Peptides against a protein of PDB entry 5OK6. Designs and how they scored, part 106

Target 1, 215 residues: chain A of PDB entry 5OK6
Amino acid sequence: ELPGLDSQWRQIENGESGRERPLRAGESWFLVEKHWYKQWEAYVQGGDQDSSTFPGCINNATLFQDEINWRLKEGLVEGEDYVLLPAAAWHYLVSWYGLEHGQPPIERKVIELPNIQKVEVYPVELLLVRHNDLGKSHTVQFSHTDSIGLVLRTARERFLVEPQEDTRLWAKNSEGSLDRLYDTHITVLDAALETGQLIIMETRKKDGTWPSAQL

## One batch from the design tools (peptide; made by RFdiffusion4, then SolubleMPNN)

Design b2_p21_2_s3 (from b2_p21_2, 10 letters changed)
Fold by OpenDDE base, seed 5:
Structure b2_p21_2_s3 (fold): chain B 215 residues (1-215), chain A 21 residues (1-21)
Amino acid sequence: as target 1 above (215 residues)
Amino acid sequence: SAPSLEEIEEHSKRVREEEEE
């Protein structure tokens, strides 16, 4: 059963627990398609539960570029294409109205940047490869706040690298050359890594030499 | 200088060819 319209509005449009609440790093927020949200706003502000303005189930179809991987369209803008809701508010709306059949929730994390918290709508997708098999990539998502050390650990795990094997990363730059990722403590953002960028994991030879040192 | 991707691809190809012999 739907709660009263004024109760819905106060639950979702709330500065403490709703849409206007402060962002906190590591919390989950959810995208809601803007037209649906505006229709919901009009419905609950209209004061008539039997109104023809009833929004129906949440439908985020216009935010997706594909229904296979459920990847977001590029260039979506907060306040224009979608609104962000904290997990509690999202779960209320889904409980009241439902979500379109087969659509996953669009969950995103709050990240901490040096001077701001933001919902990371677009994490970085990197193409991880081995130096000796550049044709076999693993696509992995990372936060902009993830360290290069996490990228390296993830690459080692995906490629089943033994703990005693020494490995290092290179990034393919826009010029087609390789930049060595020396500092593993910097973030993906600090390293200026971008979605679709090729990241090469080099494994040290048993003789103690690096493959790239013979180039 | 950092190796080019082409140099790594060529080297990786040679290493695979040498490991198959």
Scores: peptide ipSAE 0.061, ipTM 0.660, DockQ to the pose 0.643
Fold by OpenDDE base, seed 2:
Structure b2_p21_2_s3 (fold): chain B 215 residues (1-215), chain A 21 residues (1-21)
Amino acid sequence: as target 1 above (215 residues)
Amino acid sequence: SAPSLEEIEEHSKRVREEEEE
């Protein structure tokens, strides 16, 4: 049964636990398509449960680029295309109205940047490859706040690199040359890594030489 | 200079060809 309209409004829009609550790093937030959310606002503000303004099930179809991988469209803007809700508010709306059949929730994490918390709507998708097999990529998603050290560990894990093998990363730059990721303590953001960027894991030879040192 | 992607690809191909012979 749907809660009373005033109760719905207070639970979703309450500044302590609702949409307007402070962002906290590591928390999950969810995207809701803007038109659906505006229809819901109109419904609950109208005060009539029998109103023709009933929003129906949550439908985020317009936010997706594809229904196979459920990738978001590029260039979506908060407040224009979608609204961000904290997990509790999202789960309330889903429990009350349902989610369109087959659609996954659009879950995103709050990240901490040097002076601001934000919901990371677009994490970085990197193409991980080995230096000796550039044709076999593993697409892996990273936060902008993830370290290059995490990218390296993830690449080692994906390629089943033994603990005793030494490895390092290179990034393909916009000029088509390779920039070595020397500092593993900097973030993906600090390294200016972008979605679709090729990241090459180089493995050290048994003789202690690097493949790239022979170029 | 940082190696180009093409230089690494060409080197990696040569090394594979030499390991398969």
Scores: peptide ipSAE 0.037, ipTM 0.630, DockQ to the pose 0.650
Fold by OpenDDE base, seed 1:
Structure b2_p21_2_s3 (fold): chain B 215 residues (1-215), chain A 21 residues (1-21)
Amino acid sequence: as target 1 above (215 residues)
Amino acid sequence: SAPSLEEIEEHSKRVREEEEE
């Protein structure tokens, strides 16, 4: 049974637990397509449960670029294309109205940046490769707040690198040259790594030399 | 200087060719 319209409005829009609540790092938030959300607002504000303004199931189809990988379209804008809801509010709406069949929720995390908390709608997708096999890439998502050390560990895991093997990262820059990621304590953001950027994992040779030192 | 990607690719090809001989 749907709760009363005033109850729905208060639960979703309440600044303590709803849409306007403070962001907290590590929390899950969900995207809701803006037109659906506005239709819901109109429905619950209308005061008639039998109104023709009933929003139906949540449908985020317009936010996806594909229905295979369920990737978001690029350049989506909060307040224009979507609304962000905290997990509790999202789960209420899904329980009340449903989600379009086969469509996944668009879950995102709150990240802490030096001066602001935000929902990271677009994590960084890096192309991880080995120096000796550039044709075999692993696409991996990272937060802007993830360390280069995490990128390196993830690359080592994906390539099944043994613990005793020494490895380092290079990033392909916009000029096509390689920038060495020396500091593993800086973030993906601090390193200015971008989506689609090629990250090369170099493995040290058994003789103790680096492949790149022979170039 | 940091190697170019092309230099690494060419080196990696040569190393593979030498390992197949």
Scores: peptide ipSAE 0.131, ipTM 0.716, DockQ to the pose 0.610
Fold by OpenDDE base, seed 3:
Structure b2_p21_2_s3 (fold): chain B 215 residues (1-215), chain A 21 residues (1-21)
Amino acid sequence: as target 1 above (215 residues)
Amino acid sequence: SAPSLEEIEEHSKRVREEEEE
């Protein structure tokens, strides 16, 4: 059963626990399509539960690029295309109104940047390959705050690299040359890695030589 | 100098060809 309209408004717009709550690193937030959210605001502010302003189920269809991978459209803007809600507020709205059939929730994480917390709407998609098989890529999402060491561990896991095998990363730059990712402690952001960028995992040979040292 | 992607790809092809022979 739907709560009273004033109760809905207070639950979702409560500055301590609702939409206006402070961002905290590692927390989940959810995208809600802006027009639906505005329709909900109008409904709960109207004071009539039987109003023609009833928003119906949450429908984020306009935010998705495709219904296969449920990728977001590029260039979506907070406050224009979507509203961000904390997990509690999102779950309330879904429990009250439902979510469009077959649509996944658009969950995103709060990340800590040097001066601000931000909901990371667009994580970095990297194309992971092995130096000896550049034609077989694994697309993997990373946070901008993830370390190059995490990218390397993830690449090792995806390629089933044995623990005793030594590996290192190269990034293909815009000039088509390779930049070696020497520092594994820097972030994806600090390394300026971008979505669609090719990351080559080089595996050390059994003789202790690197494949790239023979070039 | 850092190897080009093309140099690595060509080397990797040669190594695969040598492993298949």
Scores: peptide ipSAE 0.145, ipTM 0.731, DockQ to the pose 0.625

Design b2_p21_2_s4 (from b2_p21_2, 9 letters changed)
Fold by OpenDDE base, seed 5:
Structure b2_p21_2_s4 (fold): chain B 215 residues (1-215), chain A 21 residues (1-21)
Amino acid sequence: as target 1 above (215 residues)
Amino acid sequence: PPPTLEQIEAHSAAVAAEEAA
């Protein structure tokens, strides 16, 4: 059963637990397509539950680039294309109105940047490969706040590298050269890694030499 | 200088050929 319109408004649009609540690092927030959200606002503000302004099911179709991987379109802007809701508010709206059949929720995390908390709508997708087999890739998402050390550990896990094997990373730059990622304590953001960037994992040989030392 | 992707590709192919022999 749908709550009263005033109750819906107060649960979603409040400064403590709703849309206006402070961001907290690690919390999940959800994207809602702006047109649907504005229709919902008009419906609940109208005060007539039987109004023709009923928004129907949440439909985020316009935010997706594809319906296979459910990737977001590039260049979406908060407050123009979508609104952000905390998990509790999102789950209320889904419970009341439903979500379009087959569409996944668009869940994102709050990240802590040096001077700001924000919802990370676009995490970095890196293309991970091994030095000896460039044709086999793993696309993996990382936060801009993730360390290069996490990228390296993730690459080791995906390629089933044994704990005793020594590994290092190279990033392909815009000039087609490989920049070695020496510092594993810096973030993906600090390393200026971008979506679609090729990251090569090199494994040290048993003789203690690196494959790239022969180049 | 840092290695190029082309150098890595050429070397990777050579290593793969040696491991297959």
Scores: peptide ipSAE 0.338, ipTM 0.875, DockQ to the pose 0.742
Fold by OpenDDE base, seed 3:
Structure b2_p21_2_s4 (fold): chain B 215 residues (1-215), chain A 21 residues (1-21)
Amino acid sequence: as target 1 above (215 residues)
Amino acid sequence: PPPTLEQIEAHSAAVAAEEAA
């Protein structure tokens, strides 16, 4: 059963628990298509539950590039294309109105950047490869706040590298040369890694030499 | 200068050929 319109408004727009609440790192937020949200606002502000302003089920179809991988379109803007809701508010709206059949929720995490918290709508997709098998890539998503050390650990796990094997990362730059990722404590953001960038995991030889040291 | 991707590929292929011999 739908709550009263004033109750819906207070639950979703309440500054303590609703849309306007402070962002906290690690929390889940959800994207809602802007036109649907505006229709909901008009419905609950109108005060008439029987009005023609009923928003129907949540449908984020216009935010997706495709219905196979459910990737977001590039260049979506908060407040223009979508609104962000905290998990509690999202779950209330889904419970009240439903979500379009077969459509996944668009869940994103709050990240902490220097001087700001934001919802990370677009995480970085890296192409992980081994130095000796560049034709076999693994696409993995990382936060901009993830360390290069996490990228390295993830690459080691994906390639089933033994614990005793020593490994290091290289990033392919725009000139086609390789920049070595020396510092594993810096973030993906600090390393200026971008979506679609090739990251090469080099494995140390049994003789203690690096493959790249002979170049 | 940092190695190119092509240099690493060529070297990795050469090493793999030596280890297989």
Scores: peptide ipSAE 0.093, ipTM 0.700, DockQ to the pose 0.603
Fold by OpenDDE base, seed 4:
Structure b2_p21_2_s4 (fold): chain B 215 residues (1-215), chain A 21 residues (1-21)
Amino acid sequence: as target 1 above (215 residues)
Amino acid sequence: PPPTLEQIEAHSAAVAAEEAA
């Protein structure tokens, strides 16, 4: 059952648990398409539950570039294309209005950057490959705050690398050459890794030599 | 200099050819 309009407004827009609440690292926030959200605002502010301004189910279709992988369109702007809601507020709206059939929620995490908390709307999608099989990629999403060590561990897991096998990462740069990711403690952001970038996992040979040392 | 992708690909292909021979 839909709550009263004033109750809806207070639950979604209040500064304590609503849209304007402080961001906290690790929390889940959800994207809501701006036009739908504005329609909802108009509905709950109108004071008439039977108003023609009823927003219907949440429909984020315009935020997606594809319905296969449910990737967001590039260049979406908060406040223009979407609003961010904390998990509680999102779940309220979904429970009240529903979500368009087949659409996944657009869940994102709050990350902590050096001077700001931000909802990471666009995590980095890396193309993980092995040095000896460049044709088989695994696309994996990482936070900008994830370490290169996590990228390496993830690559090892995806390629079923045995614990005793030694591995290292290379990033393909914009010039087409390979930059070795020496420091595994720096972040994806610090390494300036970008979405769609090829990351090559090199595995050490049984003789203790690296494949790249023979190039 | 760091290896190029093409160098790694060529090397990988050569190794694969040697293992298949």
Scores: peptide ipSAE 0.047, ipTM 0.629, DockQ to the pose 0.556
Fold by OpenDDE base, seed 2:
Structure b2_p21_2_s4 (fold): chain B 215 residues (1-215), chain A 21 residues (1-21)
Amino acid sequence: as target 1 above (215 residues)
Amino acid sequence: PPPTLEQIEAHSAAVAAEEAA
């Protein structure tokens, strides 16, 4: 059953538990398409539950670039294209109005940056390859807050590297050179890694030499 | 100097050619 319009507004916009609540690292937030959200606002602010302003099911279709991988369109802007809601508020709206059939929720995590919390709408997609076979890639998403050590572990896992094999990473920079990722404790953000960036995993040879030492 | 992608590509191709020969 739909709550009263004032109750809906207070539940979703309440500064303690609603849209305006403080961000907390590790929490889930959800994207809601802006037009739908504005229609909902108009509905609940209109004070007439029987009005023609009923928003219907949440439909985030315009936020997706495809319905296969459910990837977001690039360049979406908070407050223009979408609204961010905390999990509780999102679940209320979904329970009240439903979500468009077949659409997944657009869940994102709050990340801790050096001075701010932010909902990470766009995680970094890295193109992982092996030094000896640049044609076989794995695209993997990472948080900006993930360590280079996690990227390395993930690359090892994807390429089925044996535990005894030594590996290291190189990042292709904008100049086409390869920057070695020496420090595995820094973040993806600190390493300035970007979506679509090529990350090369080098595996140490059985003779103890590195392939790149021959370059 | 750090290797270039082109150097790695060339080296990778050379290694692949040696393994195929």
Scores: peptide ipSAE 0.335, ipTM 0.868, DockQ to the pose 0.645

Design b2_p21_3_s1 (from b2_p21_3, 6 letters changed)
Fold by OpenDDE base, seed 1:
Structure b2_p21_3_s1 (fold): chain B 215 residues (1-215), chain A 21 residues (1-21)
Amino acid sequence: as target 1 above (215 residues)
Amino acid sequence: MERINKSWEEIEETFKKVAAE
C-alpha cells in the first residue's frame, strides 16, 4: 500500500536508504528516469494524494537504446537524465508505484576507484576472441575495477580452455595494432580498455611457441 | 610493453595462417 506522502519523501530522500546516502563499494544502486522522479517529487511535496500529479508506474523507457538487450543509451548524465537510488529506496518506489511492464530494473554497482566511490553506470563490454577464430566474438561485461587476470580467466572459461593450456591476452588498440596485456594484476581501467574493444586470447602451441611469434 | 605494430589485416591473415598449420 502507498505510504503517506511525507513518509515517502523522508524514506527516499532523507532516510537510511535515502538518495543522498554514502556510497558503499559492492552495493547495488538503481537508475530512475529523471522526469519520473521529478514528477514523484512534485507529487509527494504537493501534499495531496489524489493530486493529478500522481507519477504512475516507473518508466525508464527513455534511458534504453533498445528493448531487446535493454542497454542504456550512451552519454546519459546523472541528475539530468536519471537519478541514482540505493537498492532499498528503489524497491520501495517499485512496490509503491510499480515498474513499467516488461522493463528490467537498471541495476548498477558501486565501485571503488583510487580517490572516489562511484556507481558504475557504464561497465566495460569487451569482445573476447581466440587468436585462431577472430571472427567469433563473445561480448562480456567487466567492471573498470576488474583485473586483467579476471578477463583472462573469463576468456579461458568461455572458450573452454584446458587447465594445462597456456594463454595470454592482447588488446587491439586504436591504431589497429596489438598491445599485450602482460600484467594481469592491473585493472581494466589501468589498462585503458574500452567498450567494444577486441581482446584476443592467444593459446600457446603444443611445441611451446606462441602463434604471435609469426607476427 | 609488448606491441605488435603490424596492420590489423596482416594480423588477421597471419593468425589465420597459423591456425591452419
Scores: peptide ipSAE 0.538, ipTM 0.945, DockQ to the pose 0.936
Fold by OpenDDE base, seed 2:
Structure b2_p21_3_s1 (fold): chain B 215 residues (1-215), chain A 21 residues (1-21)
Amino acid sequence: as target 1 above (215 residues)
Amino acid sequence: MERINKSWEEIEETFKKVAAE
């Protein structure tokens, strides 16, 4: 059963868990398609529950570029294409109106950048490969705030590298050459890594030499 | 910053060769 229109508005917009609540690093927020949200606003502001302005189920179809992997379209803008809701508000709306059949929620995390928190709508998808098998990529998602050390650990885990094996990372740059990710303490953002970028995990040879020394 | 200024084709070929060793 739908709560009263004023109650809906208060919970979603003005509540402690409303749209305007402060962002906190690590929290989950959800995208809602802007037109649906505006329709909902009009419905609850109209004061008539029997109004023809009923928004129906949440439909984020226009935000997706595909219905297979449910990837977002590139270049979506907050306030124009979508609104961001905290988890509690999202779950209320889903409970009240439902979500379009088959669509997954668009969950994103709050990240902390220097002097600002933001919802990371577009995390970085890296293509992880081994130096000895460049044709076999593993796509892994990272935050811009994740360290290169985490990327390396993730690559080691994904490729089942033994603890005693020494490894390092190379990024394929825009020129098609390789840049060594030597500082593992910098972030994905600091390293200027981008979605779709190839990251090569190099494993040190038993003789103590690096395969890349032959380049 | 350590950079390898080789073409991607040369990189691929070299790593393929190294892997076969």
Scores: peptide ipSAE 0.541, ipTM 0.945, DockQ to the pose 0.923
Fold by OpenDDE base, seed 5:
Structure b2_p21_3_s1 (fold): chain B 215 residues (1-215), chain A 21 residues (1-21)
Amino acid sequence: as target 1 above (215 residues)
Amino acid sequence: MERINKSWEEIEETFKKVAAE
């Protein structure tokens, strides 16, 4: 059963626990398609529960580029294409109205940047490869706030690298050359890594030499 | 930052050769 319209409005739009609440790093927020949200606003502000303005179930279909991987369309803009809700508010709306059958929630994390908290709607997808098999990539998602060290560890795990094997990373740059990701403490953002960028994990040879020394 | 200013083709060829050793 739907709560009273005024109660719905207060739970979703309030500045303490609703849409207007401060962002906190690590929290989950959810995307809601803007037109649906506006329809909901009109419904609850109208004061008539039996109104024809009933929004129906949440439908985020227009935000997805595909229904296979449920990837978001590129270039979506907050306030234009979608609204961000904290987890509690999202779950209320889903419980009241439902979510379109088969659609996953669009959950994103708040990340902390130097001077701002932001919901990271578009994490970075990197193409991880081994130096000896450049044609076989593993797409892995990272936060802009993840360290290069995490990228390296993830690559090692994906390629089943033994703990005793020495590895390092190279990024294929826009010129098609290689930049060594030497500092493992900087972030993906600091390294200016981008979605679709090829990251080469180089493994040290048994003789103690690096394959890239032949370049 | 260490940079290798080789063409991608040269990089691929080199790594392919190294992998064969």
Scores: peptide ipSAE 0.536, ipTM 0.945, DockQ to the pose 0.928
Fold by OpenDDE base, seed 4:
Structure b2_p21_3_s1 (fold): chain B 215 residues (1-215), chain A 21 residues (1-21)
Amino acid sequence: as target 1 above (215 residues)
Amino acid sequence: MERINKSWEEIEETFKKVAAE
């Protein structure tokens, strides 16, 4: 059942548990298309439940660039294109109004950067390849806060590398050359890795030499 | 930082060659 309009407003906009609550690392937040949210605001502020301003079901269609992978459009801006809601608030809205059929929720995580917490709307999508099969990529999402070590472990797992095999990573840079990701403790952000960047997992040869030694 | 300042084409060719060994 749809709660009273004032109750809805308090639940969603409450500064303690609603939209304005502090971000906490690791928490899930959800994107809501801005126009829908504004319509909802107008509806609940209008004081008439039978108003023609009823927002209908949540429809985030305009935020997606595709309906296959449900990727977000590039360049979306908080407050202009979407509103961020904490999980509780999102679930309330979905419960009250529904979500457009077939659309997944747009869930994102709060990350902690050196001086700020933010919802990471755009994780980094890396193209993982093996040195011996550069044409076959695996697209994997990483947080900017993920370590290069995690990228390496993920690559090893995706390529079914045995524990005894030594591996290392190279990033294809903007010049088309390779930068070795030698420090596994730095983050994706620190390494300045970007979406669509090719990351080569090199496996050490049985003779103890690296394939890249021939470069 | 270890950087290989070769063209992507050379890199690709080299890795292809190594893979064939």
Scores: peptide ipSAE 0.537, ipTM 0.945, DockQ to the pose 0.918

